# Peptides against a protein of PDB entry 5ZKO: the designs that were tried, part 25

Target 1, 44 residues: chain A of PDB entry 5ZKO
Amino acid sequence: SASNPRKFSEKIALQKQRQAEETAAFEEVMMDIGSTRLQAQKLR

## One batch from the design tools (peptide; made by RFdiffusion4, then SolubleMPNN)

Design b1_p12_8_s2 (from b1_p12_8, 4 letters changed)
Fold by OpenDDE base, seed 3:
Structure b1_p12_8_s2 (fold): chain B 44 residues (1-44), chain C 44 residues (1-44), chain A 12 residues (1-12)
Amino acid sequence: as target 1 above (44 residues)
Amino acid sequence: as target 1 above (44 residues)
Amino acid sequence: DPLFAEIAERLA
């Protein structure tokens, strides 16, 4: 099958985007934890 | 709701695993591209 | 973990 650098680039870009999305998801988890911590502090 | 450091740790660990999985997927893409390149070179 | 540390820093 024909080499298609554009298609390769698109595949790479897609995976980079997925990694970024997982990073964002991790940040959301951390924000939730941070909020929980803040709430716990307020309750002390 | 009660603070649960273990649960927080588990959430973090899960996200780390997801990131690792996406890295592995990226490496697979790169291997496929590499194999395609090798094939193209052999056909020259 | 540097990513963890970076995110934690951003949240601080």
Scores: peptide ipSAE 0.101, ipTM 0.650, DockQ to the pose 0.061
Fold by OpenDDE base, seed 1:
Structure b1_p12_8_s2 (fold): chain B 44 residues (1-44), chain C 44 residues (1-44), chain A 12 residues (1-12)
Amino acid sequence: as target 1 above (44 residues)
Amino acid sequence: as target 1 above (44 residues)
Amino acid sequence: DPLFAEIAERLA
């Protein structure tokens, strides 16, 4: 409700954090793939 | 490792899903705020 | 996906 602007701002902040964490997790996955591919290339 | 391309593709797919879910959750939060504000305006 | 493409580009 409009009577809880503080709660809405907190909700937005938490969701922004979750979005950032999921982005970071995705980047980590891509880094793992990239590094693994590089290792495989070096072994050839 | 490069020996698990299937595992990497699955990992990427799962992370894409999580990213999409977090985006949807963010949109839902923004919709809730918008609708609540509209309700408050109508009551004035 | 634009996000994936951007991340891939940054990692390359």
Scores: peptide ipSAE 0.102, ipTM 0.651, DockQ to the pose 0.063; fails the geometry check
Fold by OpenDDE base, seed 2:
Structure b1_p12_8_s2 (fold): chain B 44 residues (1-44), chain C 44 residues (1-44), chain A 12 residues (1-12)
Amino acid sequence: as target 1 above (44 residues)
Amino acid sequence: as target 1 above (44 residues)
Amino acid sequence: DPLFAEIAERLA
C-alpha cells in the first residue's frame, strides 16, 4: 500500500492539537489556583 | 473558603496524567508511521 | 514531574 503522507501529517497535526489543548487545560487549573489564593488574601 | 491544597494537587496530577497520555498517543502515531515506512521498504 | 513538585510545594 502506497504511503499516504497527507494522512500521516493529518494524524500528527491532530495529536499536536490535542497536546496543546491539554496544556491549555493545565494553564486553566493553574489560573484557578492562583485566583483562589488571591481571593483568599483579599478576604483577610 | 479555606484553601484545599489536596484538591488542587489532585487537579494538577490529573492534568499531568492527561498530558502524559497524549504524549503516549503521539508516540504511537509516530511508531505507526515508522512501521509503515519500514514495511513499504520490505515490500520493494 | 518537577513542575508538579514545585507547584505542590507552593500549595503546602
Scores: peptide ipSAE 0.110, ipTM 0.646, DockQ to the pose 0.035
Fold by OpenDDE base, seed 5:
Structure b1_p12_8_s2 (fold): chain B 44 residues (1-44), chain C 44 residues (1-44), chain A 12 residues (1-12)
Amino acid sequence: as target 1 above (44 residues)
Amino acid sequence: as target 1 above (44 residues)
Amino acid sequence: DPLFAEIAERLA
């Protein structure tokens, strides 16, 4: 109901957190790729 | 290893999918809020 | 995907 703005705000906040966590996970993947690339260069 | 670009691509693709799913979930929440607001208006 | 591009750029 429109009378429960807190509930809506909580849903929004939760979903924003999920998006942030997925972004962080992606950054971790990219860091792994970057480090792998760097390591490969060091071995040359 | 840098010799496994497919694995990196797969990781990236998976994470992109997760982000898309979280975006869709957010849109669903926003739609729910919107419909609730609309329904409240109809009841007036 | 622009978000991924931004993240990739930041990590480069």
Scores: peptide ipSAE 0.111, ipTM 0.653, DockQ to the pose 0.066

Design b1_p12_8_s3 (from b1_p12_8, 7 letters changed)
Fold by OpenDDE base, seed 5:
Structure b1_p12_8_s3 (fold): chain B 44 residues (1-44), chain C 44 residues (1-44), chain A 12 residues (1-12)
Amino acid sequence: as target 1 above (44 residues)
Amino acid sequence: as target 1 above (44 residues)
Amino acid sequence: DYLLAEVLRRLA
């Protein structure tokens, strides 16, 4: 059976949210790495 | 305590994998939409 | 928004 445009838009919105969450998680990882690197530089 | 570069690389690799999986899921959604659209056009 | 643009492109 054919899905309707409303269902499509909901699927797309959900996937956009998931990708945004994964991007945020990646940025958190990079922040942790950056913070550690900054601390190491200060110890020199 | 400072995390090591090996731990950092593992975190990054995991996040890259997650983003790739979400991209694949999005492409699946778009494939479903495209298939439905193609069927609708054939009915005209 | 890249994803929105991609959706619109594929639906056109």
Scores: peptide ipSAE 0.144, ipTM 0.628, DockQ to the pose 0.084
Fold by OpenDDE base, seed 3:
Structure b1_p12_8_s3 (fold): chain B 44 residues (1-44), chain C 44 residues (1-44), chain A 12 residues (1-12)
Amino acid sequence: as target 1 above (44 residues)
Amino acid sequence: as target 1 above (44 residues)
Amino acid sequence: DYLLAEVLRRLA
């Protein structure tokens, strides 16, 4: 079939969304680590 | 519970892996786009 | 947006 720029753009958009979600998940992990570290620090 | 650096490292490693996988998926999409473009170009 | 920029760059 002829190149479908719409389909390509949809694929790209989907991947961008996934990347953003994974980044957000990573940031959440880092926040949890930071929070835990801070809590541990306060307990010392 | 006390801070568990091992658990943190595991979480980070997991997220790094996921990021890499998403990047690979994106690159695959780009490769497909490139291939499609090349094919379309050859057909012209 | 790195990904978008990269896509656009590769499509050019």
Scores: peptide ipSAE 0.149, ipTM 0.630, DockQ to the pose 0.038
Fold by OpenDDE base, seed 2:
Structure b1_p12_8_s3 (fold): chain B 44 residues (1-44), chain C 44 residues (1-44), chain A 12 residues (1-12)
Amino acid sequence: as target 1 above (44 residues)
Amino acid sequence: as target 1 above (44 residues)
Amino acid sequence: DYLLAEVLRRLA
């Protein structure tokens, strides 16, 4: 059976996208923590 | 308002878990590609 | 890109 490099490329690209999305979600969590810290400083 | 470091820790841990799960999914994709290549070699 | 590098490494 012939290889399907296009299909493989698409699978890889999809997983790279998911990896990037989860990284972005992590960064959002870190921004929330940073924002909370900054707000707490202002309230002291 | 009091900080909630436990809640922050849990958020970070959850995102680390998701990151690891997406990495595992990527590795599964790579295993599929490797398996396909190996099978193709056997069929030649 | 680490992920791309890993993909290329495994394909080689």
Scores: peptide ipSAE 0.141, ipTM 0.629, DockQ to the pose 0.037
Fold by OpenDDE base, seed 1:
Structure b1_p12_8_s3 (fold): chain B 44 residues (1-44), chain C 44 residues (1-44), chain A 12 residues (1-12)
Amino acid sequence: as target 1 above (44 residues)
Amino acid sequence: as target 1 above (44 residues)
Amino acid sequence: DYLLAEVLRRLA
């Protein structure tokens, strides 16, 4: 708001960063699943 | 995958929880902005 | 940016 523009901007920026990090973590989980499956299939 | 179904299910569940927590944090930021604005308006 | 869009939506 007009009260603390800088503080709110910083809060929003920080939250955007956290959500991006969690998205990256999700993608890593999916990559792990895919990699494991591929390895298992190669051994069949 | 078929290799470690439990482990992958747990990873996915954990990641879903993290993303839900980050969503809640985002909503808290928005609530703070709204509350601050309301307070500021009352003082005008 | 979805977060920014959501912020703007809620502030409107």
Scores: peptide ipSAE 0.148, ipTM 0.632, DockQ to the pose 0.036

Design b1_p12_8_s4 (from b1_p12_8, 6 letters changed)
Fold by OpenDDE base, seed 2:
Structure b1_p12_8_s4 (fold): chain B 44 residues (1-44), chain C 44 residues (1-44), chain A 12 residues (1-12)
Amino acid sequence: as target 1 above (44 residues)
Amino acid sequence: as target 1 above (44 residues)
Amino acid sequence: DYLFAEILRRLA
């Protein structure tokens, strides 16, 4: 079928959003690790 | 609670897998675009 | 994968 550039752009934008969301989730995990370390430090 | 490094490592590994899967999906979109371009070229 | 390595380093 004929290429629909608008559809492709939309698909790309959606994938970019997913990438950003997964990155944010990763950073949240890192934040949890940092928080755990800080709490451990306070307990010492 | 006490930090469980194994749990954190598992969370990170899972997030890395998700990142890879989303990247693969993005590359598939790009492949579709490339395929469309190639077909359009053939029709010319 | 620097990011992954950095995470593991911080966990160790």
Scores: peptide ipSAE 0.160, ipTM 0.627, DockQ to the pose 0.037; fails the geometry check
Fold by OpenDDE base, seed 3:
Structure b1_p12_8_s4 (fold): chain B 44 residues (1-44), chain C 44 residues (1-44), chain A 12 residues (1-12)
Amino acid sequence: as target 1 above (44 residues)
Amino acid sequence: as target 1 above (44 residues)
Amino acid sequence: DYLFAEILRRLA
């Protein structure tokens, strides 16, 4: 309902937060891959 | 570990899936806002 | 898919 702009704004803010969290999680996975690669290089 | 590329690929695939799902959820929220706006216009 | 390609590059 158009009568609940606050609720919509809250939903949007929450979804943006989730997006950011999932992005951070993805970046962490990539960091893990990078660190693994570095470890492999050091073992050569 | 560099010895577990399969596990990394699986992690990445899972994170991509989560990203897509959160994007879809966000788009749904925006659609709801759009539909609400349309309803408000019709009530004028 | 750039992201997929980047992932593969980092895995290599």
Scores: peptide ipSAE 0.149, ipTM 0.623, DockQ to the pose 0.036
Fold by OpenDDE base, seed 5:
Structure b1_p12_8_s4 (fold): chain B 44 residues (1-44), chain C 44 residues (1-44), chain A 12 residues (1-12)
Amino acid sequence: as target 1 above (44 residues)
Amino acid sequence: as target 1 above (44 residues)
Amino acid sequence: DYLFAEILRRLA
């Protein structure tokens, strides 16, 4: 059976949330890399 | 303990994969919506 | 992914 507009909206909202969460996780990893680099430079 | 460059690369690779998978899922939902819209228009 | 590799090079 065809899903209704409300169900579609909910699906899209959920996927947008997941995308945002994955982006945040990526940014966290990048921040860790940057922090490690900064610390290494300070130890020289 | 500080993670090494290889571990960082692996983390990033994994996150990129997840991001791609979420994007694909989003596109699938959008395709379903588009298909439904097209079908509705044809029935008029 | 070139962009990915470039970002890694700049951050690490």
Scores: peptide ipSAE 0.142, ipTM 0.625, DockQ to the pose 0.073
Fold by OpenDDE base, seed 1:
Structure b1_p12_8_s4 (fold): chain B 44 residues (1-44), chain C 44 residues (1-44), chain A 12 residues (1-12)
Amino acid sequence: as target 1 above (44 residues)
Amino acid sequence: as target 1 above (44 residues)
Amino acid sequence: DYLFAEILRRLA
């Protein structure tokens, strides 16, 4: 039993989206690091 | 090898902070659900 | 923190 199940589900869904966005942002940062390393390697 | 290691580390640190904040927010939502359930249970 | 450790590993 929980009152306002729809409200709770919406909160959870929103939070899941935010988690996914943060993960994507993290991966982008890591890709930048990877690309930088690749570029540096090519210049060596 | 990676150029701009400090810049990368800063990006990572910031992203970690964001991840932690999102996790905390998620836990807060779950606590709200839990508290609501507890209150409802007491009224039963 | 695993995430932090992973990032550091990738920076190296």
Scores: peptide ipSAE 0.168, ipTM 0.629, DockQ to the pose 0.039

## One batch from the design tools (peptide; made by RFdiffusion4, then SolubleMPNN)

Design b2_p13_1_s1 (from b2_p13_1, 9 letters changed)
Fold by OpenDDE base, seed 4:
Structure b2_p13_1_s1 (fold): chain B 44 residues (1-44), chain C 44 residues (1-44), chain A 13 residues (1-13)
Amino acid sequence: as target 1 above (44 residues)
Amino acid sequence: as target 1 above (44 residues)
Amino acid sequence: LARRLEVVRLLLE
């Protein structure tokens, strides 16, 4: 709908930001897992 | 890694929550778009 | 994301 395309675009942009934040949080988790695994290997 | 699986599970659970929130926000946007389209059609 | 989390879940099992 041509009705308030700017408002929708803003909502979509916000959603993209949330997705990016979620991705960053996921990457942090993966880093922690990776680091833990590395440490565990060093202790073997 | 067996090292602190509970902490990782908690992080994953938090991530799942974030995903659910993101999905809900997306659905809201889609609903708004749908509603706007419907309104636009009624005014045609 | 869901798929990625599933992979992590499997790795934690």
Scores: peptide ipSAE 0.202, ipTM 0.644, DockQ to the pose 0.111
Fold by OpenDDE base, seed 5:
Structure b2_p13_1_s1 (fold): chain B 44 residues (1-44), chain C 44 residues (1-44), chain A 13 residues (1-13)
Amino acid sequence: as target 1 above (44 residues)
Amino acid sequence: as target 1 above (44 residues)
Amino acid sequence: LARRLEVVRLLLE
């Protein structure tokens, strides 16, 4: 059916959004680790 | 605080789970595309 | 993953 390419493109768009959300969550974790590490270094 | 490493490890574990779910969703899309392509080739 | 999605997008065009 001609609707399949459109449905696939929609699924790909959702997958890109999910990947962006995962990247943002990873960057947040890295920021928290970085800030904690900096604080630990200041207290030495 | 000594709780930070544990909280970070929990966030990393959640991120790994999200990545696995993203991979599974991608593979599902590829399977659907592959099946549709195979059907289109059979009808030619 | 992003690169693989881009290849799939190009194949659907």
Scores: peptide ipSAE 0.166, ipTM 0.626, DockQ to the pose 0.161; fails the geometry check
Fold by OpenDDE base, seed 2:
Structure b2_p13_1_s1 (fold): chain B 44 residues (1-44), chain C 44 residues (1-44), chain A 13 residues (1-13)
Amino acid sequence: as target 1 above (44 residues)
Amino acid sequence: as target 1 above (44 residues)
Amino acid sequence: LARRLEVVRLLLE
């Protein structure tokens, strides 16, 4: 039915949101690693 | 500290879980599209 | 994502 394209578009939008959340979580991990390295350098 | 690698590994494990959930959701969307196409072919 | 996670893993070694 003509409603299928709309439902698919909604699912794709949800997938894009999930991808953005994964990217944000990755960036947080990288920031934590960077901060840890900076602290280690200051203590040397 | 020596605990940092463990915390990072936990964050990586969580990210892998999120990826698996996103993959499952993607496969569901593709299955729905496939089913719709099959129905359209049967009605032609 | 998988490639990014691999980079993080290498940085933790």
Scores: peptide ipSAE 0.196, ipTM 0.633, DockQ to the pose 0.110
Fold by OpenDDE base, seed 1:
Structure b2_p13_1_s1 (fold): chain B 44 residues (1-44), chain C 44 residues (1-44), chain A 13 residues (1-13)
Amino acid sequence: as target 1 above (44 residues)
Amino acid sequence: as target 1 above (44 residues)
Amino acid sequence: LARRLEVVRLLLE
C-alpha cells in the first residue's frame, strides 16, 4: 500500500522531534549544573 | 547547597525515562517497517 | 545521550 512511506516518514519526523526535545532538556540540566559550579567557585 | 545533587539526579532519572520511551517508540516504528517489508516479500 | 547522562551521574557522585 502506497500510504506506508508517508506514514513511516511522519513517524521518523516525530522521533527526530522527540530526540531534539530530549537534547534540549539535557542542555538545561547541564546549564543548571554549570551555574551551580560557577556559584560554588565564586563562594570559595 | 546539598539539595542540588538530588534535584539533578531526579532530572537525570526523568531524562532516562524519556530515552526509554523514545527507544520503545523507535522499536515500534522498526517493527511496522519490518512487517511491511515481510508482507511485500510475500506478495512477490 | 545515554553516555552523556552517565557522565553527569558520575559528576554528581
Scores: peptide ipSAE 0.199, ipTM 0.635, DockQ to the pose 0.110; fails the geometry check

Design b2_p13_1_s2 (from b2_p13_1, 10 letters changed)
Fold by OpenDDE base, seed 2:
Structure b2_p13_1_s2 (fold): chain B 44 residues (1-44), chain C 44 residues (1-44), chain A 13 residues (1-13)
Amino acid sequence: as target 1 above (44 residues)
Amino acid sequence: as target 1 above (44 residues)
Amino acid sequence: LSRRLEVVRLLLE
C-alpha cells in the first residue's frame, strides 16, 4: 500500500488525544491526593 | 473523606493500563510506517 | 507519564 500520510496523521492525532486524556486523569488523581491531605491537616 | 490508599492504587493501576494501551498503539503506528518504508524500498 | 505515576506512588507511602 502506498504512503498514506493522511492515515498516519490521523493516527498521530489520536495518540495526542490519548496522551491528553492520560494527563487529565493523572491531574485528577493528584487533586484527590491534595484534597485528602488538606482535609487531614484541617482535622489535626 | 479519609485517606483511601486502595482507591488511589486502583487509579494508578488504571493509569498504567492506559499507558500500556497507548504504547501498543504507538508501536502499531511505527510498524505501519516501517512497513510502508520497506515496501517503498522494494518498489525502487 | 511513568515518572509522574512513580511520584504518586511515593506520595501514597
Scores: peptide ipSAE 0.222, ipTM 0.626, DockQ to the pose 0.110; fails the geometry check
Fold by OpenDDE base, seed 4:
Structure b2_p13_1_s2 (fold): chain B 44 residues (1-44), chain C 44 residues (1-44), chain A 13 residues (1-13)
Amino acid sequence: as target 1 above (44 residues)
Amino acid sequence: as target 1 above (44 residues)
Amino acid sequence: LSRRLEVVRLLLE
């Protein structure tokens, strides 16, 4: 299929989605770390 | 499974892999755009 | 994002 502006727009949209998913996964990791630290403080 | 530093390290490694894959996909998009522009110039 | 991951790594050490 010939590369065209519409196909590029679709690729860019997909990349934005991937970036958002990566950000969400990173935030989940940070939340897990924060929760673990908070639990450790409660046990002290 | 309890969240622990080892599990966090695994999550970080996975995130680095995802970032590399996203970068490669972005570079592919940019290459496609560049190739299309070059082809358009040859046809002029 | 790479910088953020590095910060997390440092916090886990």
Scores: peptide ipSAE 0.222, ipTM 0.628, DockQ to the pose 0.109; fails the geometry check
Fold by OpenDDE base, seed 1:
Structure b2_p13_1_s2 (fold): chain B 44 residues (1-44), chain C 44 residues (1-44), chain A 13 residues (1-13)
Amino acid sequence: as target 1 above (44 residues)
Amino acid sequence: as target 1 above (44 residues)
Amino acid sequence: LSRRLEVVRLLLE
């Protein structure tokens, strides 16, 4: 059972990586929205 | 540019799915930790 | 993150 802490730490590290990937995907969406908004302002 | 809201909504829907999957993975980790803790308490 | 996604939804309405 001494292996449990290492396995848990690995699972937590994987979860943090998923959160980082999710954040990056969100930032990409926001960049697309921001770019579209800027273009719309230029066309007015 | 009227298609932009639909494309953005699709991106957001995908992001929500990713978040749900991440939550499920987190709950699995917590269940494993909880089970191990319970076992450790029983062995004491 | 859910709250940030909600803000994005509001911006798209």
Scores: peptide ipSAE 0.213, ipTM 0.614, DockQ to the pose 0.111; fails the geometry check
Fold by OpenDDE base, seed 3:
Structure b2_p13_1_s2 (fold): chain B 44 residues (1-44), chain C 44 residues (1-44), chain A 13 residues (1-13)
Amino acid sequence: as target 1 above (44 residues)
Amino acid sequence: as target 1 above (44 residues)
Amino acid sequence: LSRRLEVVRLLLE
């Protein structure tokens, strides 16, 4: 059916968005770890 | 602080879960595309 | 990503 390509495109776009959100969340975790390490170094 | 490792571990576990969910969603999209292609082949 | 998360886990041990 002619609507399938559009629906697939939409699903792919949603997956790209989810991937971007996952990446951002990972980067946030890494930033938190980095900040904690920096704080620990400053206290030494 | 001693609580940070636990919180980081929790964040990492949550990220792993999210990744698994995103993978499952991607596989669903691929299955839908595959099914559509199979249907198109059967109609030929 | 999974591999990066594993590295982070190891760093938290």
Scores: peptide ipSAE 0.210, ipTM 0.610, DockQ to the pose 0.144; fails the geometry check

Design b2_p13_1_s3 (from b2_p13_1, 10 letters changed)
Fold by OpenDDE base, seed 4:
Structure b2_p13_1_s3 (fold): chain B 44 residues (1-44), chain C 44 residues (1-44), chain A 13 residues (1-13)
Amino acid sequence: as target 1 above (44 residues)
Amino acid sequence: as target 1 above (44 residues)
Amino acid sequence: LRRRLEVLRLLLE
């Protein structure tokens, strides 16, 4: 089967999307942890 | 809302899963490219 | 992932 650069480009684009989703999920987790930490400090 | 360490652990586990999926997708693309390159060399 | 994408781009050149 011939190299399909178009298919490779599509796969790369999909990986970029996954990266963006991972980044967003990471930021959400960090925000939750940060918020929790702040709340715990206020209760001390 | 109280820190839910269990929820954090779940979120971390989900991120590890995403990372594994991205790795698998990368390896698939690399295999496809490698196979294509090998085929092109054989046709030369 | 960024490094992986870079490698992929180089291979497609």
Scores: peptide ipSAE 0.242, ipTM 0.659, DockQ to the pose 0.080
Fold by OpenDDE base, seed 5:
Structure b2_p13_1_s3 (fold): chain B 44 residues (1-44), chain C 44 residues (1-44), chain A 13 residues (1-13)
Amino acid sequence: as target 1 above (44 residues)
Amino acid sequence: as target 1 above (44 residues)
Amino acid sequence: LRRRLEVLRLLLE
């Protein structure tokens, strides 16, 4: 079925959501690494 | 629980998978747009 | 991804 502009807009909106989710997951990983490094430094 | 290097590696692997899925979804949209444009040109 | 979304927007104009 020929995708219409509405269907494309929906797919773009989904891509924006995925981007936000990926960013959040990346930030979580970076926070965990940062916290671990800080803890290791405090125990030295 | 202090995330260990194994847990970080798992999270990174999951992020790489998400990036691949986003790329595939983008390529699908591009293919659909390209096909739609080609069809519109043929009908002119 | 942001760049890809920009390209998609341009294609939908």
Scores: peptide ipSAE 0.244, ipTM 0.660, DockQ to the pose 0.137
Fold by OpenDDE base, seed 2:
Structure b2_p13_1_s3 (fold): chain B 44 residues (1-44), chain C 44 residues (1-44), chain A 13 residues (1-13)
Amino acid sequence: as target 1 above (44 residues)
Amino acid sequence: as target 1 above (44 residues)
Amino acid sequence: LRRRLEVLRLLLE
């Protein structure tokens, strides 16, 4: 079928959303690691 | 709290899974575009 | 992923 260009645009929009969610989850992990390091330094 | 290193490993594993899912979705879109182009060429 | 999105945009032009 003539792949509806609109369907491709929708898939691209979904990929952008997934990227944002992945980035947010990554930043959360990095924040947790940073916080843990800071706490460990205070307890030394 | 001492962020359990096991919890970080679990979060990293989840991120790898998300990346794999995003890759699969991208490859599907690329395949659909390629198929559409091939069909359009055959109809010319 | 950003590069992938760029490729998709170019393919839709």
Scores: peptide ipSAE 0.243, ipTM 0.660, DockQ to the pose 0.110
Fold by OpenDDE base, seed 3:
Order: C-alpha cells, then sequence, then structure tokens
Structure b2_p13_1_s3 (fold): chain B 44 residues (1-44), chain C 44 residues (1-44), chain A 13 residues (1-13)
C-alpha cells in the first residue's frame, strides 16, 4: 500500500526517540569514563 | 565498581550496533518514500 | 542522524 506522510512522520518520531536513547547511552559512557578517570587521579 | 576499558569497549560496540539499526531504519523510510513517489509518477 | 531527520522532513513537505 502507498506509504502515507502519517506513517513517515511516525517513523521520524521513532528515529527521534532512538536518537535520544543513543544520546543518553553516550552520556552514560562518558560519565563512566569521567568517573573512572577521577577515581584513578584520586588514588595517585 | 571501577568501569574498566573492556566495559567501555562493549558499550561502544553496542552504540555502533544502535547506529547500524538507525541507518537501516532510515534506509527503509527512504525506500518507502522513493517507492511511493515512483508509483505516483506512474499513475500520472 | 540529525541531518537524516532534516532530509526526511524536507521530503515530507
Amino acid sequence: as target 1 above (44 residues)
Amino acid sequence: as target 1 above (44 residues)
Amino acid sequence: LRRRLEVLRLLLE
């Protein structure tokens, strides 16, 4: 069936959600790295 | 517990997988749009 | 991804 603009908008919304989840996961990794580095500095 | 480089590499690998899934979803949307446009052109 | 979403928005105009 002909894909309609509404279905496309729903897929775009899903992509925005995925982007937000990826951003959150990236921030988590960066926080973990930062915390580990800070701990390593304190233990020196 | 101290996050180790191995855990970071695993998280990076998961992020790469997510990015690949997002790319696949984007390509699917583009294909759907392209197919719809092609059909609309043929019906003119 | 942001650029991809922008392209998709333009295609839906």
Scores: peptide ipSAE 0.245, ipTM 0.662, DockQ to the pose 0.077

